Peptides against a protein of PDB entry 3J47. Designs and how they scored, part 71

Target 1, 121 residues: chain A of PDB entry 3J47
Amino acid sequence: IRLTNQLKSLKGLQSKLKDVVEYLDKVINKELPINHTILGKLQDVFNLLPNLGTPDDDEIDVENHDRINISNNLQKALTVKTNDELMVIYISNLVRSIIAFDDLIENKIQNKKIQEQRVKD

## One batch from the design tools (peptide; made by RFdiffusion4, then SolubleMPNN)

Design b2_p21_7_s4 (from b2_p21_7, 10 letters changed)
Fold by OpenDDE base, seed 3:
Structure b2_p21_7_s4 (fold): chain B 121 residues (1-121), chain A 21 residues (1-21)
Amino acid sequence: as target 1 above (121 residues)
Amino acid sequence: SLLEKLQKLLEELEKELEEQL
């Protein structure tokens, strides 16, 4: 029961992270305008993350190496910070920031759709 | 870009969460 609830919560977090990734993809593709409020909340999320090192731009094969290094740094950060209390606080704040960010993304996507409909009418 | 880096970080976080499930 307790483990099942933890897995369910983690799946919910994964879904919200996917929505954030999809939003960023739309912004990169210029399908949505840059929103500084959204970006500010995203920065708050990453400031809570342990240092997921930026790979130096000078290494050949940056794209595959970046993913592996980011994953390894994340895994290492999650395993090395044995301070259970700090980890719980960190994860809790991260989750809250992601949820708030997801809600803001959804609101902006909806507002844009409404504006596009009003221009067509 | 900064946005692309942020996207990659979130994708990796999503992947890690999936691996822990």
Scores: peptide ipSAE 0.018, ipTM 0.488, DockQ to the pose 0.095
Fold by OpenDDE base, seed 5:
Structure b2_p21_7_s4 (fold): chain B 121 residues (1-121), chain A 21 residues (1-21)
Amino acid sequence: as target 1 above (121 residues)
Amino acid sequence: SLLEKLQKLLEELEKELEEQL
């Protein structure tokens, strides 16, 4: 039951991310106008993503002196814990922003379809 | 463009989600 609900939630998030990608493709192809509210929410999303792409900052050469290493390990452990807690907050805000964004995309797609139908009549 | 970079990042996130499923 718990695992099934987590998988369902993850699949739902995946579907929403796909809708966002498809929206961005349409904007890049000039099929839809740029919406600054949508882009602002996307920026909020990306600002909340931890820099997954710098494995190099964790290669601080642990060269030199046993006593500094214990304090650095405690600071690193506290920083990791704080980063994990912050990451949960960031992901939560990210997910909320994606949900709100998905609703805006759907509303825009619907409004465009309504306008295109009105121009054909 | 910024939009193209955003799109690539979202595609990477989708891929990661698919790999975790």
Scores: peptide ipSAE 0.019, ipTM 0.474, DockQ to the pose 0.079
Fold by OpenDDE base, seed 1:
Structure b2_p21_7_s4 (fold): chain B 121 residues (1-121), chain A 21 residues (1-21)
Amino acid sequence: as target 1 above (121 residues)
Amino acid sequence: SLLEKLQKLLEELEKELEEQL
């Protein structure tokens, strides 16, 4: 139940990220004007991103064998727990930012449709 | 452009999330 809810939330986040990418494509293609408020929020999201593509530090721990094992298991467990907790906090902040972003995108799309309708009338 | 870089980073994030799912 908890895992399925986390998976559902992550899928929802993925869908919203796709919507953001599609919005950026429309802005790049000049189909939509640049909105600095939207871009500012997107930048805030990226500033909260953990460095994607840092190889897991799993390879560096090979050399210091003997005294470190018990402290490392606790530190690794704390690091994993902290990483998971930080990831949850990060995802939560990311989701809040993306929701606010999605609302701005929808408002902009609606405003554009209203303007296009007014020009046709 | 900055927008293209941001888009690429979002695509990378989306890919990473997809790989974790």
Scores: peptide ipSAE 0.019, ipTM 0.497, DockQ to the pose 0.075
Fold by OpenDDE base, seed 2:
Structure b2_p21_7_s4 (fold): chain B 121 residues (1-121), chain A 21 residues (1-21)
Amino acid sequence: as target 1 above (121 residues)
Amino acid sequence: SLLEKLQKLLEELEKELEEQL
């Protein structure tokens, strides 16, 4: 039950991120005008992003010195925990920002479609 | 451009979320 709810929440977030990417693609392709408010909020969110896709430099198989391993394991555990906490904060802010601008993005896409239809008639 | 960088970062985040699922 808890795992299923977490997976559902992550899938929902992934879908919303895809919508933002699709919006940015349309802006890059000059299909939609730039919204500086959206871009500013996205920048704020990315400034809170932990470094994603850095290989854990901690999978360096540093050969057996038991004392170095304990200290490195503690630092790793603290770093991982901190990264996870920062990621949760980041995701929370991202979700809030996406929700806040979801209607604005959708309205811009719809308005563009309506304008394109009117030019073809 | 700034937009291209933002797009790339979002794509990377999407990938990471997919890898965690």
Scores: peptide ipSAE 0.019, ipTM 0.487, DockQ to the pose 0.079

Design b2_p21_8_s2 (from b2_p21_8, 13 letters changed)
Fold by OpenDDE base, seed 3:
Structure b2_p21_8_s2 (fold): chain B 121 residues (1-121), chain A 21 residues (1-21)
Amino acid sequence: as target 1 above (121 residues)
Amino acid sequence: VKELIEKLQKLIKELEEELKK
């Protein structure tokens, strides 16, 4: 059951990554306009990928059955700590994206007011 | 935490739809 759920989650991630690559190829080929919103979210995903996909470079030594339980508890503790750190980074990137959209909305409102004033003059 | 992330993702989606108008 757990392994089947991990394989299903990995297949779901692989499908989403394929859709992202296909989107990027269409943007590179100028078949789709550059959407800065999508690119910003992709950049946020890429900034989180190294932290999700580092197998700690410390799994070179298959020797000691008592180290395996301490290593599994340390790896669980490191995984919990990494999940909390990734969550803070993710929230920080979301807040940055919100601020950038607020600034874009404000700029759109200001540009509209300037055009409406030019039509009255 | 999970509920906060879901609220922030919803807000981002609402702002994206306002930018498209």
Scores: peptide ipSAE 0.020, ipTM 0.560, DockQ to the pose 0.035; fails the geometry check
Fold by OpenDDE base, seed 1:
Structure b2_p21_8_s2 (fold): chain B 121 residues (1-121), chain A 21 residues (1-21)
Amino acid sequence: as target 1 above (121 residues)
Amino acid sequence: VKELIEKLQKLIKELEEELKK
């Protein structure tokens, strides 16, 4: 029961992240106007991404510091309404980070299915 | 981890609702 609920929650998160990427691609392609409320919520999502990437064990100091600095610089640049070109670059980096997180989610879903099969055999 | 996923799912649901406006 607990494991199946976590897998269902993870699949639901993956689908929602895909919808967010599709929205960001439409904004980058100028098919949709930039919604600052959506961008603010995407910043909150981006700040939570580093806390979801921890498998157990002991390399906390180098990768997290660079990702936190990138997140803070991303937030600062998206709050500065004044450079559309910087905003497109920062949205593109956000999209890439979300895609890489979606791939990580998919890999975790697949690995979990393989483990659940191995426990049944 | 679970609470962070629930917070992310809530934020993404708020994004989906803002996209419908």
Scores: peptide ipSAE 0.018, ipTM 0.387, DockQ to the pose 0.075
Fold by OpenDDE base, seed 4:
Structure b2_p21_8_s2 (fold): chain B 121 residues (1-121), chain A 21 residues (1-21)
Amino acid sequence: as target 1 above (121 residues)
Amino acid sequence: VKELIEKLQKLIKELEEELKK
């Protein structure tokens, strides 16, 4: 039961991450204007994301020593079975940032639809 | 911890119900 609920929640999170990627593709393709509030929330998400880069991307700029220690402490908190509480707080903050980002995307899509309707009337 | 997980599960459920409307 607990594992099945965690897998369901993770699948829901994966869907939200796909909606985020689709939004970013629309921004890259100039189909949507850049929104600085959305970009700020995206930065909050990336600052929370564990560095999931394979250890083979040799772009460790020497200025990231504090970010590497935070990422290594976070990777230690994810890898070491002894602090389930810090992992739950981390995942909770990550999910909150992703939800707040999804709400901003949806609000932007709705505002575009309302503007397109007002131009047709 | 348990209360925070319950709040997250509630929020996810509320979002799933809004997406169905």
Scores: peptide ipSAE 0.019, ipTM 0.514, DockQ to the pose 0.035
Fold by OpenDDE base, seed 2:
Structure b2_p21_8_s2 (fold): chain B 121 residues (1-121), chain A 21 residues (1-21)
Amino acid sequence: as target 1 above (121 residues)
Amino acid sequence: VKELIEKLQKLIKELEEELKK
């Protein structure tokens, strides 16, 4: 029961992360308007994340023409960073769930050994 | 990354099957 609930919660988190990525891809592709409230909430999530990699300073083509291209490149860089950070959160939650399952397996094995000892006495 | 997620999901499934025994 507890394991099935943890896996269901993790699958629910995975679905929400996919929905966020699909939303960001639609915003990049200009299929959806930029929602500043969603972007603000994403920025709040990023400010709570440990700095999980500087993008190597070697991919910022600083060509000074159009505030629109700088905004689109900064938005693309923020969205790529977004996807990578959300992915690391997902992996970290998977690893935490695996460790919690290993601990539950070990606890079940120990409880079985204790019951088998009590039946022999 | 995608391959790592698939490996982790496989390991979770194997551990769930072991807990059912």
Scores: peptide ipSAE 0.022, ipTM 0.559, DockQ to the pose 0.039

Design b2_p21_8_s3 (from b2_p21_8, 14 letters changed)
Fold by OpenDDE base, seed 4:
Parts: C-alpha cells; sequence; structure tokens
Structure b2_p21_8_s3 (fold): chain B 121 residues (1-121), chain A 21 residues (1-21)
C-alpha cells in the first residue's frame, strides 16, 4: 500500500514533467506564444533546482566547484531515500511548483483550442 | 531548461526502479 502510493505519486510527477517538455517544444517551434506567467513559474522551479550541469562543462571557474558538490550531494539525496527535513521541504516546494506549472500549461492549451475554434466558426 | 527537466525525469525514473525492488 505505502510503496504503491509512492510509485503512483512519482508516475504522476513524471507525467507532469512530460507535459512541461511538450509545452516547451511547442513554444520553441512557435506553435504556442510565449507566456510570461508560465516562464516565471518555470524560473521558480529552476531557482529551486541545483545546477544539474553535466560534469563535462569542466572549463569555467573554480567558484562553481562548491555548487557542483552541493548539486552532487543533492542529487545523491534525491536518489537515496533520505529522512532529511531540508530535502523533504525542497522536494515538496519543487513538486508544488511543477504541479502549478502543469495546471497553467493545461489551462493555456485548453484556452488556445477554444480560441482557435472560435476563429473557425 | 529541457536538459534540466530530462535530468529530473531520470531521477524520478531511478526512484521508481528503486521502489519496484
Amino acid sequence: as target 1 above (121 residues)
Amino acid sequence: ALKLIEKLQELIKEQEEKLKK
């Protein structure tokens, strides 16, 4: 029961992240207009995220080494089931931001479809 | 942006695989 609920929650988060990618691809392909509210929420998500740079960008500044170590420790803490309260708070805020972003994407896709239908009538 | 979301998806997938064991 507990494991099934955790797996269901992770699958739900994975689906929402997929919707985010599909939205960004449509914006890049100019199929959707840039929405500053959606971009602002996406920026909030990225500001919460550690710099998940691939370790292959090894050519700019010794000052990023502490950020890379923090990122690696945070990635390890995300991959390991931790009882770290700070990690739980971080994940909770990240998940809330992704949910709010996904709801905005869905609402904008729906509103665009309604507007396109009204222009064809 | 996209690369960061892909990395989050991979982390979620790794957690799903750990929860299936």
Scores: peptide ipSAE 0.026, ipTM 0.507, DockQ to the pose 0.385
Fold by OpenDDE base, seed 1:
Structure b2_p21_8_s3 (fold): chain B 121 residues (1-121), chain A 21 residues (1-21)
Amino acid sequence: as target 1 above (121 residues)
Amino acid sequence: ALKLIEKLQELIKEQEEKLKK
């Protein structure tokens, strides 16, 4: 039961990967426009599968070596894109936190000045 | 981002060159 479900999931993944390759080939052939939603999902798959381009050391077919180097280069480029996007989000959240902290300090300074005036009156 | 697009374009170009042979 567990092994048959894993095999079914793997066959379903293989079919989806084939459909993605066929779609990419049509985009490559300029038959279809680039869909950013499909590229985003493909990026998520590559981020979840960091080892898809490491051949276990036991069958170097000369035709596979070029494809492996290409896949590793593509995966590295997808990882760099993801890191850049995460860095922009991180910096944006850091800047928002600094602004909110500055506004809090200024509000405390103003409230202190108002209290010091009320004690002099 | 730009490096991904450049590498995808390089892969596309390599496949176009393979199809012309």
Scores: peptide ipSAE 0.028, ipTM 0.535, DockQ to the pose 0.033
Fold by OpenDDE base, seed 2:
Structure b2_p21_8_s3 (fold): chain B 121 residues (1-121), chain A 21 residues (1-21)
Amino acid sequence: as target 1 above (121 residues)
Amino acid sequence: ALKLIEKLQELIKEQEEKLKK
């Protein structure tokens, strides 16, 4: 169930990204007028993306390879960010589990001391 | 990151063993 929902959400995101690319290609080809509101929202999305490291200044070649390399660097940066977020969630759950076990051990020690006192009285 | 996760897993295991005694 969870994996199926994640895959469905990812497919939905992929479809929306495809629709955005198709829209941008139609605007570039002058088939659609430039919508400044859509362009502004796209700029906001790009500004919220982690800084996709500019490829070091050593690959100047070819206007059609650049879209695939930018897409791969984008996918890599989104994957790294997602992995770091999942790692922080995992560490937070481990820390919470350790604290809960420490509290259970302390409660067990206290209960044992109370029982030993009641047997001496 | 990975070394911290391993250490936290070891601490959880140690606490579980203390709770069983």
Scores: peptide ipSAE 0.030, ipTM 0.582, DockQ to the pose 0.019
Fold by OpenDDE base, seed 3:
Structure b2_p21_8_s3 (fold): chain B 121 residues (1-121), chain A 21 residues (1-21)
Amino acid sequence: as target 1 above (121 residues)
Amino acid sequence: ALKLIEKLQELIKEQEEKLKK
């Protein structure tokens, strides 16, 4: 039961991230006008990202000494814990922003269809 | 922006694979 609910929540997040990519591709392809409110909230989401260490930050310090290991393991554990806590806050804000985007995108697509129908009549 | 969303999707997929084992 708990594992199935975690998998369902993760699949729901993956679907929403796909919808954001499909929206950004339509904006890049000029199929939809740039919405500055959507872009601003997307920027806020990216500013709240934990530093996803570049693959190059995992190469600093496989070198030096058994007394530094307890302080470095504690600092690494605190950094990992802080990154995980920031990632949960980030994902929560991302999901809230995505829901607000889906509602704005749906409203804009509906308004565009209504205007295109009114120009054909 | 797009590359960062792609990395997040990859991390989500990796976590799904870890939860299936």
Scores: peptide ipSAE 0.023, ipTM 0.543, DockQ to the pose 0.272

Design b2_p21_8_s4 (from b2_p21_8, 11 letters changed)
Fold by OpenDDE base, seed 3:
Structure b2_p21_8_s4 (fold): chain B 121 residues (1-121), chain A 21 residues (1-21)
Amino acid sequence: as target 1 above (121 residues)
Amino acid sequence: VEELIKKLQDLIKEKLEQLKK
């Protein structure tokens, strides 16, 4: 259920992004008049996007570098997030293993005490 | 974070040694 809803939401977002690109292409080609209200809202969306560019280090060239840098920085951000999620799962499994060993040690100690009492009676 | 992972790994090793005694 949760994964299906996330996939549906992502597919809906992809469709909306395609419609936005098609609108921008029509505006660039002068097929549609510039709507300043739509452009203002698109600028607000772009300002709310996490900078999918860590500004790690200078060098200019504007047109093919931005798509490759957005893809590489999105891939880097997804890789970092995946590593952090795997680390939280790993820590959670370590803590569960420690608790299970504590319970096993306590059970072993109790069983030893019961056996020592039965040998004295 | 790495220091916390190391501490948890050391605690697991200690508990495994206690189970062997």
Scores: peptide ipSAE 0.038, ipTM 0.692, DockQ to the pose 0.015
Fold by OpenDDE base, seed 4:
Structure b2_p21_8_s4 (fold): chain B 121 residues (1-121), chain A 21 residues (1-21)
Amino acid sequence: as target 1 above (121 residues)
Amino acid sequence: VEELIKKLQDLIKEKLEQLKK
């Protein structure tokens, strides 16, 4: 029962990884626009891969160790790229928020000046 | 980068306090 469930989970993971590779190839080929939400969810899936793939510590054949290292290196590269992208989005949203507050303050000052002029006439 | 983010956060706080006056 345990082995059959592990094989089913591994086949499900392999199918999802294939769908991901196909999506990334379409994005690289400019067939699809870069969707940051999909890229973030993909990263979350990759970040969960080490937690879903505890192969029982008894099946570390040398080939599995190299595959784990390659997966960890790819995961690390994707994590860095998404962190830099999220940082650019965050800075852009901060700048937009500052501009919006500046416009609100200016509008409040202008409205106050108009009221003070109407009280002097 | 972290210093720039902090400076932008401080500027947002200053603008919020100006909006309250």
Scores: peptide ipSAE 0.036, ipTM 0.677, DockQ to the pose 0.018
Fold by OpenDDE base, seed 1:
Structure b2_p21_8_s4 (fold): chain B 121 residues (1-121), chain A 21 residues (1-21)
Amino acid sequence: as target 1 above (121 residues)
Amino acid sequence: VEELIKKLQDLIKEKLEQLKK
């Protein structure tokens, strides 16, 4: 019972990982638009992955070392890309906030001039 | 990029101080 449930869970994880790869390939090929919400959740998953690159205990299989390096390079590349996208969004929000404050200051100055004119009349 | 972000943050702070006056 326990082993059968673990194997079923592992097969379900493998299917979900395949669906994620197929989605990423379609995004890379420009067949689908980049969904930042999906990409953010994918990064949260990669950041929660235990570092599969610390073998506690005894067997350097050369085939596992190449897969670990590819995984770490892919994680770094995805992290850099999203940091750059988040930086563009952050800068855009800063610029919008500056414009909105400039409009508020100009409106306050105009309202003050109108009040000063009404007190002189 | 980091220097540009700092400069934009300082400009926002200056604009906020102008709104308080």
Scores: peptide ipSAE 0.038, ipTM 0.687, DockQ to the pose 0.017
Fold by OpenDDE base, seed 5:
Structure b2_p21_8_s4 (fold): chain B 121 residues (1-121), chain A 21 residues (1-21)
Amino acid sequence: as target 1 above (121 residues)
Amino acid sequence: VEELIKKLQDLIKEKLEQLKK
């Protein structure tokens, strides 16, 4: 029972990972539009991966240099993506601040007109 | 992107100057 459930869970994970790879290949080939919600979930998965670029000091194998480079490239890609997301949030907050200041200026102008009318009556 | 940020910052400064008048 326990081993059968572990094998079923592992097969389910393998299928989902295959579907993710196939999706990423279609996005890279521009066959599908980028889905920001899927990319967000992929980022969460990659942030939960152990750092494949810190072999504990006991694995000096030639296979680790390519894995370290892949891990460093992945970490760099995640850092760039996080920076781009922060830039979009920053721009959105700037636009919101401009709108709020425009509304405040219009309110100030209207209040000034109302006061000038009340002084003439 | 950087040019857009600069334009947005300039608009914020202009709006702040209008609030001071």
Scores: peptide ipSAE 0.030, ipTM 0.654, DockQ to the pose 0.015

## One batch from the design tools (peptide; made by RFdiffusion4, then SolubleMPNN)

Design b2_p22_1_s1 (from b2_p22_1, 12 letters changed)
Fold by OpenDDE base, seed 4:
Structure b2_p22_1_s1 (fold): chain B 121 residues (1-121), chain A 22 residues (1-22)
Amino acid sequence: as target 1 above (121 residues)
Amino acid sequence: LLNELKKLKQEIEELLKKIEEL
């Protein structure tokens, strides 16, 4: 059950990260203004963050606290119409949050490989 | 700004690749 839920959450994250990449491409290409659409996509990513942790992951409390604080500060700041400079700060905080998902993703890859080995034995 | 957005895009694409390995 835990692994299936984690895989579902990762698939949800994957879909939203693809949407962020497509948005970033449009911003990079100057097809869209930075301010309104990043806010919406960042809110979509933050709405997935609570679904990426099961409350039963008693081993990740220290790294999650910094992520939750970054998320809360970012959510509060995203509710304010920010200038382009503040938007860079928010993107930088999003990057830090996403990099912190890298370790979580790697841990989930390792856990899946271990479970697949246990099913073959 | 533009260079930071490009860097962010690259980091997200690398994470997407790792998610596809799940």
Scores: peptide ipSAE 0.027, ipTM 0.587, DockQ to the pose 0.035; fails the geometry check
Fold by OpenDDE base, seed 2:
Structure b2_p22_1_s1 (fold): chain B 121 residues (1-121), chain A 22 residues (1-22)
Amino acid sequence: as target 1 above (121 residues)
Amino acid sequence: LLNELKKLKQEIEELLKKIEEL
């Protein structure tokens, strides 16, 4: 069950990344106009992805170096020299996504506390 | 811009390849 759910989530992520590649191809080929709002949201999503090169302490030393290099290159490629006004929009979306994540953590903590109280009563 | 979109695409394709190898 847990492994099947992880594999399903990974397949869902893979499908979304394929959709992003197809979108980027259409923009590169000038089939679609450059949408700075979409590009900024993609930047925000990739900056919120946990660094795909931080090992939990149990797998040291060959696959992580390439993941760290891809993550560092990705962060550098996502540093598109946008106008300062567009940067403020992207930072604002990033901050909203962080706040929404914090609210989800707090809601999980509160729900856990409510369940622990219901088991004691 | 266009060159950075090409780099971003390549990095996503490299990440996809690594996910397919797991």
Scores: peptide ipSAE 0.020, ipTM 0.600, DockQ to the pose 0.062
Fold by OpenDDE base, seed 1:
Structure b2_p22_1_s1 (fold): chain B 121 residues (1-121), chain A 22 residues (1-22)
Amino acid sequence: as target 1 above (121 residues)
Amino acid sequence: LLNELKKLKQEIEELLKKIEEL
């Protein structure tokens, strides 16, 4: 049951990431203007990633989530500057959220390999 | 901006590949 819910959430995330790649392609090709609201919804998807952790991953997920939130709050406090600088800051936060997600995925891959090795021994 | 969006796209595509390996 727990693993099936994580797999469903991961498939949901995979679909959203595909939609984002398609959106980013349209923005790169100048077919769509840069939409801050879509980028905001991406941040909401990344804020749901900590809930995809196993109970054993929850301590690392909390520390990374607090660092991301602190960085977002500090940047929001520094944002007396132009709409373009806000966008660079926003993209930088999105990249950091993606890196933190990459670390989570790599940890899950390693944990899966360790579990598969334990089943063979 | 445009180069950062391209980099971000590439990072997302790499994450998608890692997700497909789980």
Scores: peptide ipSAE 0.027, ipTM 0.593, DockQ to the pose 0.036
Fold by OpenDDE base, seed 3:
Structure b2_p22_1_s1 (fold): chain B 121 residues (1-121), chain A 22 residues (1-22)
Amino acid sequence: as target 1 above (121 residues)
Amino acid sequence: LLNELKKLKQEIEELLKKIEEL
């Protein structure tokens, strides 16, 4: 039961991250206008992530202190876990904002096409 | 801006890949 719920939550996160990638592709391809509010929120989410720098930039000196490092590694792992949990919440709120914005843009594009047709008739 | 969006996209795709490997 707990593992199945964790896998379901992870699949939900994966779907939401795919929605963010699709949004970024639409903005990169100029299919959607640049929304500075969405991009600002996206940047804020990434600034709140523990530096997702590859684990290769944490070669800071594991020579000297085998009893203080276990507490710091547990605290670092707890901090990473809490930041990942906060990330899921922030990304979920961001994706809701992106979807609501996509719907708004589609409605504006449709309304503009209807007006352009009425001016040609 | 466009290069920053491409970098951000790549970082998300790398996260997705790490999630798919679990």
Scores: peptide ipSAE 0.024, ipTM 0.588, DockQ to the pose 0.078

